# Designs tried in a protein design run: peptides against a protein of PDB entry 9IZ0. Part 19

Target 1, 345 residues: chain A of PDB entry 9IZ0
Amino acid sequence: ITCLGSNGHTYKQLVKGGNDDLRQDAVMEQVFEQVNGFLRSYRKTSQRNLSMRTYKVIPLALKTGVIEWVQDTIPLGEYLDSAHKVYHPKEWSLSTCRKLIAEKQMEDLETRLKVYDLVCRHYRPVFRHFFLESYADPVQWFTTQTNYARSTAVASVLGHVLGLGDRHGQNILIDKTSGEVIHIDLGIAFEQGKKLPVPECVPFRLTRDVVDGMGITGVEGVFRRCMEFTLETLRREEDSLLSVLEVLRYDPLFSWLISPLRRMKKQKMQLENFNQPESGNITTDASRDPKIQRNNVSGESEAERAILKVRQKLSSTLSVEASVGELIRIAQDPSYLALMFCGWS

## One batch from the design tools (peptide; aimed at target 1 D166 F341)

Design b1_p12_5_s4 (made by RFdiffusion4, then SolubleMPNN; from b1_p12_5, 5 letters changed)
Fold by OpenDDE base, seed 2:
Structure b1_p12_5_s4 (fold): chain B 345 residues (1-345), chain A 12 residues (1-12)
Amino acid sequence: as target 1 above (345 residues)
Amino acid sequence: SELLSERVGAPA
């Protein structure tokens, strides 16, 4: 839809309907706005304009809402699929890579690592080209690549701390004007990604293409330092952040658990991405809403466990540098990445 | 575009 604002400007908006609860997205955006307040309060983060890019979400009903259409963006996964075809036309297709990973899904870790390494050799990173082709001016190129590394660092720390899941390339937008990342579809949080049919084992998305976009320094320099400054800020504001999350414990609209329906939808989408049969419109009317009697006792115990996990991730037991170093290591570890869905390769 | 429209819901 297109709406006329009270300021006389037209705004494109996305009406989302169906089976996704936009209340979780709206709540996560509110948490990001509070975190952006913390990032503005400290010199190390404010001097770098560190922020999580937010978008407006207005839930209208349990399964319907309006989302801001973020102008001048492209999904990371859409850019990467197109760029791999242009820059490496002799390499394997994304579908070939997906098939090879899928065929080994039930095999041991050693076999899965071998096929992951083989796929990596035949599907090379290209995301550096986004900055090189979009920005002819060297100052704009450097500024946008720096903004990308900064925004990815903030999103990586927040994604880890809040346990954001489903961080595939279609749920990450790139702003073509600023180079900043925008995370969308926030309906998998507080480590509920570990409860997906393919468990998420990485703290955030730090694939070879995510790193290639940071330029010659990769994870070193801007990205690492911005993760450190972000984590330092969140540790200082631990009580403030936990107080914001405690409000969500008592929000009857917030779900600390992945819905069975969302889990099934993600499972179906995973299976359909493994099996491309040609376009048969099977309208399966999955309209049977099972009356999930929310045992309130189970929801409260999951909220408490989630808040305890956030507190544990903010622990000062390790230095900021050691904690960030370990997060970067785990996020790039082939032993975890080889177990992920083929969109993480 | 199409995969986003399916995941984000059909553009109204």
Scores: peptide ipSAE 0.008, ipTM 0.439, DockQ to the pose 0.080
OpenDDE base, seeds 1, 3, 4, 5: peptide ipSAE 0.007, 0.007, 0.007, 0.008; ipTM 0.423, 0.444, 0.428, 0.425; seeds 1, 3, 4, 5 fail the geometry check

Design b1_p12_6 (made by RFdiffusion4)
Pose (drawn by RFdiffusion4):
Structure b1_p12_6 (pose): chain A 304 residues (1-257, 299-345), chain P 12 residues (1-12)
Amino acid sequence: ITCLGSNGHTYKQLVKGGNDDLRQDAVMEQVFEQVNGFLRSYRKTSQRNLSMRTYKVIPLALKTGVIEWVQDTIPLGEYLDSAHKVYHPKEWSLSTCRKLIAEKQMEDLETRLKVYDLVCRHYRPVFRHFFLESYADPVQWFTTQTNYARSTAVASVLGHVLGLGDRHGQNILIDKTSGEVIHIDLGIAFEQGKKLPVPECVPFRLTRDVVDGMGITGVEGVFRRCMEFTLETLRREEDSLLSVLEVLRYDPLFSWLGESEAERAILKVRQKLSSTLSVEASVGELIRIAQDPSYLALMFCGWS
Amino acid sequence: STIAERIEEYLE
């Protein structure tokens, strides 16, 4: 529902009748805003202007809340389905991949990796082409690319830290003229998903197409640097963060999918921010564990 | 829910 504005600008409101965890999304957005404040009160984490982008959430009811449909965007999942067909029509469709993996579900490890390798060899990455031929001449394109890389890196690091759940393209919105990514529908949090009926391996959203969209350079450069600066900044302001997560713990609103998984979850948050391992080594291991095909094969259908 | 959706996808 799109309404005008007194200043003359239209605002789009996305109202949902489905039982999306909009309250959890709201508290998560509050945490994200406070993180933006942390990144704001520091030299390195603000020269890059890095921020985990937040979209305003106004949940009137958990089942029937209303959120801000962000200014003109195309969701990642709804995108690069048309781009896949237009750019690579000869290659296989999502239908062949999907249920072919469906045949993979009951198979062993080697079979799962083999079929995944085959399908991934068939479907070359295509998201790299969104930033080309869409925004503007090169300066704006590069600004948008670095904005996407920074925003996705920060969102991914934060999601791994807080154990964010679903990370399909249907839950990612790319801005357009700016390029900052907006994660949507973050209902599953505090390590909720891996432990699904169907298990997962990847800690944060990192497909082949996503790393292809970061530019010619994969996730080694601006992405890694932004991730590591985010990790160090989050560690330096760790006490305030755990304070925020604690106040989340003691209220019965945040979903942690007497004693609760929230305690263990924040312990794992501390471990993830623990200074025992160098931050650079932590970012390296995170990139490896999110990029390796062995882990990617077991994730789920698609996710090429 | 997200879980249900994934299960539906898995069943397919």

Design b1_p12_6_s1 (made by RFdiffusion4, then SolubleMPNN; from b1_p12_6, 7 letters changed)
Fold by OpenDDE base, seed 5:
Structure b1_p12_6_s1 (fold): chain B 345 residues (1-345), chain A 12 residues (1-12)
Amino acid sequence: as target 1 above (345 residues)
Amino acid sequence: SAVEKRLKELLE
């Protein structure tokens, strides 16, 4: 829909109806707004304008709401697919790469690593070209690449701490004006991604293309330091962050659990979005939700476990540098990346 | 270059 604002501006909005619970997205956006408050209050993060990019989500009903349409954005996955065709026209298609990984999804780690390495040799990173194409001015190029590395660092720390899942290339938008990343479809949080039929085993998305977008320094520049400052801020504000999450524990509308139906639907939609050519109007018939009596007792115990995991991730047992170093290592480790869903790489 | 100097300043 297009809404005329009281300011005379027209705003495109996505009306989402059907099976997706927008309350999860709205809650995660509220958590990001609070974290953005902490990032503004801390000198090291404020001086770098570190923030999680947010978008407006207004839940209207249990499964219906309005989402802000983020203007001047492109999905990371859409850009990468187009850019690989332009810059590496002799390499394998994304569909070929996904097929090869999917065919080996049930195999051992050694076999999956061999296929992942083979795919990596035939599908090289291209995301550096986003900045080179979009910004002819060297100052704009450098500023936008820096904004990308900063926003990716914040999103990586927050994504790890809050256990944000489903971080495939269609759920990460790139702002064409600022170079910042915008994470969408926040419906998988608090490590519920580990409960997917293909478990998520990386802390955040740090694929070869995500690193290629950081430029010549890769992770060893702005990205690492911005992760460190973000984690230092979150450790300092641990009690404040946990207090925000405790409010959500008592929200009867918030679901700390992915429903089995939503798990199946998310992976089916991942498979369908990866296998469908552009044209398919997915008229998802609103089939009868069985009245799953949410046993309230199970929700509280999962919320408590989620909060405990957030606290554990904020632990000062390791230095900020050691913790960030380990997160960056795991997020890039082929032994973890080869275990991800075929649409991840 | 001026770019390398600014890259160093942003890497410091």
Scores: peptide ipSAE 0.005, ipTM 0.289, DockQ to the pose 0.013
OpenDDE base, seeds 1, 2, 3, 4: peptide ipSAE 0.000, 0.000, 0.000, 0.009; ipTM 0.312, 0.345, 0.325, 0.331; seed 4 fails the geometry check

Design b1_p12_6_s2 (made by RFdiffusion4, then SolubleMPNN; from b1_p12_6, 7 letters changed)
Fold by OpenDDE base, seed 3:
Structure b1_p12_6_s2 (fold): chain B 345 residues (1-345), chain A 12 residues (1-12)
Amino acid sequence: as target 1 above (345 residues)
Amino acid sequence: SVVDKKLEEALE
């Protein structure tokens, strides 16, 4: 929809209806605004303007809401698919790569690593071209690439700490003006991505194209340092962050668990992308939404477990540098990326 | 590898 603002400007808004629970997105955006407060309060993060980019989410009902249309953005996956066709027209299509990974999803790790390597050889990184094409001025190019690396670092730390899932290229927007990343569809958090049909095995998305966008220094430049400063800030504000999350334990509208319906929807979207004929009329008679009596006890136990995992991720047992080093290593490890739905790009 | 060649040959 297009809304006329009180300022006379027209704003596009996305109305989501159906099975998408926007309440989780709205809650996660509120958590990001609190974290942005912490990042502004500490000199090391403030002097670099480190923030998680946020967008407005207005939940209207259980399954309906209005999302702010983020102007001048493109989904990372949309840019990459287009750019691969331009820069590597003789390489495999995204559909071919997806098909091969999916056909081997039930195979052993050795087989999956071979398929991942094969896909990587036939689908090379292109995301550096986003900055080279979009910014003719060298100062703008350098600034936007720096902003990308900074925003990706913040999002990577927060994504790990909060256990954000479903971080595919369509759920990561690039701001064409700033080069910053904007994470959308926040409905899979607190490690519920591990409960997807294809489990998430990485702490955040740090695929070859995500790294290619950082330029010649890759992860060893602005990105690593900004992850370290972000994690240092979150460790200092652990009690404040945990207090924000504790409020969510008592929110009857917040879901600490991925719904079976959302898992099925994600599974269906994965299958539709493969042109696999829908075999069965799974008439999911959507009428019997089983009143999953959320036994309040089960919700509280899952919230407690989620908060304990956040606390564990903020532990000072390892240095900030060692913790960030391990996160970067795991996020780039082929043995984890080969297990992902789209770990090659 | 022999697997790579067979996968390449199966996609041509």
Scores: peptide ipSAE 0.021, ipTM 0.669, DockQ to the pose 0.034
OpenDDE base, seeds 1, 2, 4, 5: peptide ipSAE 0.015, 0.020, 0.018, 0.015; ipTM 0.594, 0.652, 0.650, 0.539

Design b1_p12_6_s3 (made by RFdiffusion4, then SolubleMPNN; from b1_p12_6, 7 letters changed)
Fold by OpenDDE base, seed 4:
Structure b1_p12_6_s3 (fold): chain B 345 residues (1-345), chain A 12 residues (1-12)
Amino acid sequence: as target 1 above (345 residues)
Amino acid sequence: STVEKLLEEAKE
């Protein structure tokens, strides 16, 4: 829909209908706005204009809402698929890479590492081209690439701390004007991504293409420093952040758990993304639904566990530099990326 | 599998 604002400007709005609970997105956006407050209050982050990019979410019903249409954006995955075809037309298709990773999903780590390496050799990074092709002016190029590295650093720290899942290339938008990242579809938080059919093993998305977009310094420079400043800010504001999350513990509308419906939807999307033809004889042998013991772990106990994990991630036991160093290491580790649905780009 | 074939072809 297009809405006319009280300021006379027209705003495109995405009406999202379906099985997605936009209340989770709205709550996470509120948490990001609070974190943006902390980032503005702290000198090291405010001087760099560090923020998590937010978008307006208005939940209208359990399954319906209005989302701000983020203008002048492209999904990272859409750009990467298109750019890879242009810059590496002789390399494997994204569908080939997905198929190979899927076919070996149940294999041992050694086999999965071999397949991941093979995919990586046949699907090279291209995301640096986004900045080179979009910004002919060197100052704009440098500014937008810097903004990308900064926003990615904030999103990486915050995504780790809040345990944001489902950070695939379609859930990360690139602002074509600023170069900033915008994270969407926030309904997998507090490490619920580990409960997906393909468990998320990385703290945030720091794939080869995500790094390639940072330019020649990769993670070593703006990105690392901005992660450090962001984590330092969040550690200082630990009590404030935990207080915000504690308010959400008592919100009856907030779900600390991935809904069964959302899990099933993500499972279907994962299967569809593998281009496995529905050979119609997937016998719904619904019989071996592993009794996911719905341990009636009260939503309260899961909220408590989530808050405890946030506190643990904000622990000052390691220096900011050591903590960021370890996060960057894990996020780039082939042993983790090879386990991901799409860890190669 | 297609993967095994590609892994063999990538060893040559």
Scores: peptide ipSAE 0.017, ipTM 0.561, DockQ to the pose 0.036
OpenDDE base, seeds 1, 2, 3, 5: peptide ipSAE 0.006, 0.010, 0.006, 0.006; ipTM 0.410, 0.461, 0.405, 0.385

Design b1_p12_6_s4 (made by RFdiffusion4, then SolubleMPNN; from b1_p12_6, 10 letters changed)
Fold by OpenDDE base, seed 3:
Structure b1_p12_6_s4 (fold): chain B 345 residues (1-345), chain A 12 residues (1-12)
Amino acid sequence: as target 1 above (345 residues)
Amino acid sequence: SAVERLLKLAEE
């Protein structure tokens, strides 16, 4: 929809309806605004303007809401698919890569690693070209690449700590003006990504293309340092962050679990990317939503487990540098990336 | 180099 603002400007908005619960997105955006408050309060993070980019979410009902259309953005996956066709026209298509990974999904780790390596050799990183194409001025190029590395670092730490899932290239927007990342579709959090049909095994998305966007230093320098400063800030504000999450424990509208319907929808979307649309009218009689009496006791025990995992991730047992070093290592490890739905790009 | 100057500007 397009709305006319009181300022006379027209704003495009996305109306989501059907099966998407926008309440989780709205709650996660509120958590990000609180974290942005912490990041502004500490010198090491404030001097670098470290923030999680947010967008407005207005839930209207259980399955309907309005999302701010983030202007001047592109999905990372949309840019990468386009750029790969331009820069590597002789390499494999994204559909070919996806097909090979899925055909081997049930195979052993050794076989999956061989397929992942094969895909990586036939689908090379291109995300550096986003900055080279979009910014003719060297100062703008450098500033936007720096903003990308900074925002990706913040999102990586927060994504790990809050256990954000479903971080595929369509759920990560790039701001064409600032180079910053904007994470969307926040409906998989608190490690519920591990319950997807293809489990998420990495703490955050740090694929070859995500790294290629950081320029010549890759994960070293700006990205690593900004992860460290972000994690240091979150450790200092542990009690404040946990207090924000405890409020959600008592929200009957918040879901600490991925719904079976959302799992099935994600599974179907994964499968439909493999099959051409056979026009089979599967009238899924959606009428029998079993009244899963959410036993309040089960929701509370899940919230408690989620909060305990957040606390564990904020533990000072390891230094900030050691913790960030391990997160970066795991996020780039082929043994984890080969298990992902799209770990090569 | 020009790259080293840019890297130093990224560290500030």
Scores: peptide ipSAE 0.010, ipTM 0.370, DockQ to the pose 0.013
OpenDDE base, seeds 1, 2, 4, 5: peptide ipSAE 0.000, 0.000, 0.005, 0.008; ipTM 0.306, 0.335, 0.440, 0.307

Design b1_p12_7 (made by RFdiffusion4)
Pose (drawn by RFdiffusion4):
Structure b1_p12_7 (pose): chain A 304 residues (1-257, 299-345), chain P 12 residues (1-12)
Amino acid sequence: ITCLGSNGHTYKQLVKGGNDDLRQDAVMEQVFEQVNGFLRSYRKTSQRNLSMRTYKVIPLALKTGVIEWVQDTIPLGEYLDSAHKVYHPKEWSLSTCRKLIAEKQMEDLETRLKVYDLVCRHYRPVFRHFFLESYADPVQWFTTQTNYARSTAVASVLGHVLGLGDRHGQNILIDKTSGEVIHIDLGIAFEQGKKLPVPECVPFRLTRDVVDGMGITGVEGVFRRCMEFTLETLRREEDSLLSVLEVLRYDPLFSWLGESEAERAILKVRQKLSSTLSVEASVGELIRIAQDPSYLALMFCGWS
Amino acid sequence: SDVEELVEKNRE
């Protein structure tokens, strides 16, 4: 529902009747805003102007809340389906991949990796072409590319830290003229998903298409640097963060999918921010564990 | 539910 504005600008409101965890999304957005404040009060984490983008959430009811449909965007999942067909029509469709993996579900490890390798060989990455031929001449394109890389890196690091759940393209919105990414529908948090009826391996969203969209350079450069600066800044301001997560713990609003998984979850948060391992080594291991095909094959259907 | 829908999406 789109309304005008007194200043003359229209605002789009996405109202949902489905039982999306909009209250969890709201408190997560509050944590994200406070993280933006942390990144604001620092030299390195603000020269890059890096921020985990937040979209305003106004949940009137958990089942029937209303959120801000962000200014003109095309969701990642709804995108690169048309781009896949337009750019690579010869290659296989999502239908062949999907249920072919469906045949993979009951198979062993080697079979799962083999079929995944085959399908991934068939479906070359295509998201790299969104930032081309869409925004503007090169300066704006590069600004948008670095904005996407920064925003996705910060969002991914934060989601791994807080154990964010669903990370399909249907839960990712790319801005357009700016390029900052907006994660939507973050209902599953604090390591909720891996432990699904169907298990997962990847800690944060990182497909082949996503790394192809970061530019010619994969996730080694601006992405890694932004991730590591985010990790160090989050560690430096760790006490305030765990304070925020603690106040989330003691209220019965945040979903942690007496004693609760929330305690263990924040312990794992501390471990993830633990200074025992160098931050650079931590970022390296995170990139490896999110990029390796062996882990990617077991994730789910698609996710090429 | 959300979990069920996610599981269905993962199967599909």

Design b1_p12_7_s1 (made by RFdiffusion4, then SolubleMPNN; from b1_p12_7, 6 letters changed)
Fold by OpenDDE base, seed 1:
Order: C-alpha cells, then sequence, then structure tokens
Structure b1_p12_7_s1 (fold): chain B 345 residues (1-345), chain A 12 residues (1-12)
C-alpha cells in the first residue's frame, strides 16, 4: 500500500497478512531502538555511528500488520545468486549446491564437511562486487564498505546476544545507498532457531560472502573492532538491556517460543526444496500427530531462561576481545557451517 | 519487485 504521510510525502508500506506474527518483529525492533540508544550514548560506538538498522512495524492484529517499505534495498541472497551467475557462470548453481548439502543432511560430520568443502570450491564468494559495481567513486566505495562492516558487526553482536535465528540471505537486506545491513523477519529469537528442523548452530551469519563484502581485511580491522565496541557497550548497559527484556516477559503478545505453525512452515519449505514432483501419493496419514508432549514449560519459565542466556552472553568472565574472537571463530567454523541449510555463501 | 514477491510468499 501507499500511504500519504501527515507531512504530505507518500510512503510505500508493506501490508503483511496471513500466518506471520508481526508482533515478534515489532518487539525486536523496539529492543533494537533501545540498543541504538545505548550505542549513541557510548563514545566508542557513537563516534563510529554504530547502529542496528531498524524499520517500522505496526502490528494491526494477531497475524496482520504494516511494515515500512525499506527503499533502495536488495536481499543479500538475491544479489549473491545474481552476481554468482555473472562472475562465476561456469560454477554450480545455487540449486545444485542446496541439493548436495540436503542429500547429505542425515550423514556424519565428516561426510557433511567433505560435501561443504566441495560446494565451496564450486561456489566462490562474489559479495565484494556489490561495492565495486555500486560505487564508482573511491570515497563512496570505501565509505559504504566501511558502513557494511560496521552494521554487520552490530547486527552480529545483537544477533548473538538476542539469539536471532533464521539469518539466511533472504532475511538480510543490503541498503544500496549506505551499504548497511537490515535484518528482517525477527520472529525467531532467543535461540529458538535451535528448534528448527535444521538447527541454528552459529551465533550469527559470517559466511564466505558476508566476509567477502568486508574487503581485503575480511573480519579483521573494522568488523572485529566494531564487534568489540558493540559488545563493550552492551556489557556496560546490561542492566538496561535486561530491564527492556523483562518488560517483554510481561507482554502477553510476545512469544518466547517458536510457534508450531512457524516450525511446520519452515519444515515444509525445507522439504519442498527436496521434492522434485515425484507424483507418488504419499498419503501423509495425518493421524500420527506426534504427541508433542506439551511440557507445560510456562511461557514465564521460557522467558526467564531466555533472559538468563542473554545475561550469560554479556558476562565479563572473558575479555571483550576474547569473547569477540571466539564468536568470529565459531561463526566461520566449517564444522558448524557444514551443518547449516546454506553455510557456503 | 522480487522483494515484494518474497514478502508476498512469506504472507501466503
Amino acid sequence: as target 1 above (345 residues)
Amino acid sequence: SKLEELVKRKLE
């Protein structure tokens, strides 16, 4: 829809209807706005204009709402699929890579690592070309690549601390003007991604293409330092952040658990990527509803566990540098990336 | 746009 603002400007807005709970997105955007307050208050983060890019979410009902249309953006995964066809036309298609990883999903780690390495050799990084294509001026190129590394660092720390899941290339937008990342579809938080059919096993997305976009320094320099300053700010503001999350504990509209519907939708999307239409009448005998033992873990007990995990991630037991170093290591570890649905790009 | 289609497909 297009709305006329009170200022006389026309704003394109996305009406979300159907089964997606926009309340989760709206709540997470409010948390990001508070964190952006902390990042502005701290000299080390403020001097670098560190922020999580936000978008306005207005939930209208349980399953409907309005999302701000972020102009001049592209999904990272859409850019990467298109750029890979241009720069590496002799390499494997994304569909071939997905098929090979999926066919080995139930195999041992050694077999999955071999397939992941094989896919990586036939699907090389291209995301550096985003900056080279989009910015002819060297100053704009350097500025936008720096903004990308900064925004990715903030999003990586926040994504880890808040346990954001489902961080695939279609849920990460790139702003074509600033080079900044915008995270969308925030309804898998507080490590609920570990309950997906393919469990989330990395703290944030730091795939080869995400690193290739940082330029010649990769994760070193701007990205690492901005992660360190962001984590230092969040540790300083731990009580303030926990107080914001405690407000959500009492929000009857916030779900600390992944909905069964969202889990089933993700499972179906994973299965549809396997099914070539073999016309076989798999009578899905709907009768085997697995008795999901509703362990009546009260929503309150899940909220308390989520907040406790946030506190543990903000622990000062390790230095900021050691903590960031370990997060970067885990996020790039082939033993974790080989277990992901799309860990190669 | 494909983003509109992707979001539309997430709405379906």
Scores: peptide ipSAE 0.000, ipTM 0.319, DockQ to the pose 0.073
OpenDDE base, seeds 2, 3, 4, 5: peptide ipSAE 0.000, 0.000, 0.000, 0.000; ipTM 0.262, 0.398, 0.271, 0.279

Design b1_p12_7_s2 (made by RFdiffusion4, then SolubleMPNN; from b1_p12_7, 6 letters changed)
Fold by OpenDDE base, seed 4:
Structure b1_p12_7_s2 (fold): chain B 345 residues (1-345), chain A 12 residues (1-12)
Amino acid sequence: as target 1 above (345 residues)
Amino acid sequence: SKLEKLVERKLE
């Protein structure tokens, strides 16, 4: 829909209907706005205009809402699929890569690493071309690439600390005007991504294409430094951040757990993305409802565990530099990326 | 590798 604002500006809005609980997104956006307050208050982050890009979410009902249409954006995964066909037309298709990773999903780590390496050799990074193509002016190119590295650093730290999951290329938008990343579909948080059929095992998305977009310096330039400043700010504001999360503990509308319906939807989307031919004889013997041991782990005990895990991630036991160094290492480790749904791009 | 040959045979 297009809404006319009281300011005379027209705003495109995305109306989501169906089974998506936009309350989770709205709450996470509120947490990001609070964190943006902390980033503005701290000199090292404020001087760099570090922020998590937010978008307006207005939940209208349990399963419907209005989302701000983020203008002039493209999903990272859409750009990468298109650009890869242009720059590497002789390499494997995204479908081929997905199929090979899927076919080996249940194999040992050594086999999965071999398949990941093979896929990586046949699907090379292209995301640097986004900046080279989109910005003919060198100053605009440098500015947008810098903004990309900065926003990715903030999103990476926040994504790790809050345990933001489902960070695939369709859930990361690139702002074509600023070069900043915008994270969408925030309903998998507090490490609930580890409960997906393909568990998330990286702290944030730092795939080869995400790094390629940072240009010649890769992670060692603006990105690492901005991660360090962001983590330093969050450690400083630990009590403030935890107080915000404690308010959510008592919000009856906030779910600390991935809903069974959302889990099933993500499972279906993962299976569909693998182009598994409908071998028609998978009788969905719905009778093996895996006894979801409703371990009646009270929603309170899950909230407490989530908050404790946030506190642990903000621990000053390691320096900011050491902590960021380890996060960057893990996020790029083939031993983790080979286990992901799409770790190669 | 053996894997490359297996992939080549699946792409043929």
Scores: peptide ipSAE 0.011, ipTM 0.483, DockQ to the pose 0.033
OpenDDE base, seeds 1, 2, 3, 5: peptide ipSAE 0.000, 0.000, 0.000, 0.005; ipTM 0.321, 0.306, 0.302, 0.443; seed 1 fails the geometry check

Design b1_p12_7_s3 (made by RFdiffusion4, then SolubleMPNN; from b1_p12_7, 6 letters changed)
Fold by OpenDDE base, seed 4:
Structure b1_p12_7_s3 (fold): chain B 345 residues (1-345), chain A 12 residues (1-12)
Amino acid sequence: as target 1 above (345 residues)
Amino acid sequence: SKLERLVERKLE
């Protein structure tokens, strides 16, 4: 829909209907706005204009809401699929890569690493071309690439700390004007991504294409330094951040758990994205009654565990540099990326 | 590798 604002500007908005609970997204956007307050208050982050890009989410009902249509954006995965066909037309298709990874999903780590390496050799990074194609002016190119690295660093730290899941290339938008990343579909948080059929094993998305977009310095430039400053800010504001999360503990509308319906939907989308032919003998044995994992882990006990995990991630036991170094290492580790749904791009 | 040959044979 297009709405006319009271300021006379027209705003395109996305009306989502269906089973997606936009309340989770709205709450996470509120958490990001609070964190953006902390980033603005701290000298090292404010001097760099570090922020998590937010979008307005207005939940209208349990299953309907209005989302701000972020103008001039493209999903990272859409750009990468298109660009890969242009720059590497002799390499494998994304569907071929997905199929090979899926066919080996149940195999040992050694086999999965071999398949991941093979896929990586036949699907090379292209995301640097986004900046080279979109920005003919060297100053604009450098500015947008810097903004990309900065926004990715903030999103990576926040994504790790808050345990944001489902960070696939369709849930990460690139702003074509600023080069900033915008994370969408925030309904998998507090490590609930580990409960997906393909568990998330990385702290944030730092695939080869995500790194290729950072330019010649890769992770060792603006990205690492901005992660360090962001984590330093969050550690400094730990009590403030935890207080924001404690408010959510008492929000009866906030779910600390991935809904069974959302889990099933994501499972179906994962299977469909693998182009597994419905070999008709996937009896959806719906007979594995979702009743069995009614472990009466009270929503309160899940909230408490989630907040404890956030506190643990903000621990000052390691230096900021050591913590960021380890996060970057894990996020790029082939042994983790080979286990992911799409770890190669 | 054996895997490359298996993949090549599946892409043929």
Scores: peptide ipSAE 0.013, ipTM 0.503, DockQ to the pose 0.033
OpenDDE base, seeds 1, 2, 3, 5: peptide ipSAE 0.000, 0.000, 0.000, 0.000; ipTM 0.329, 0.261, 0.302, 0.250; seed 5 fails the geometry check

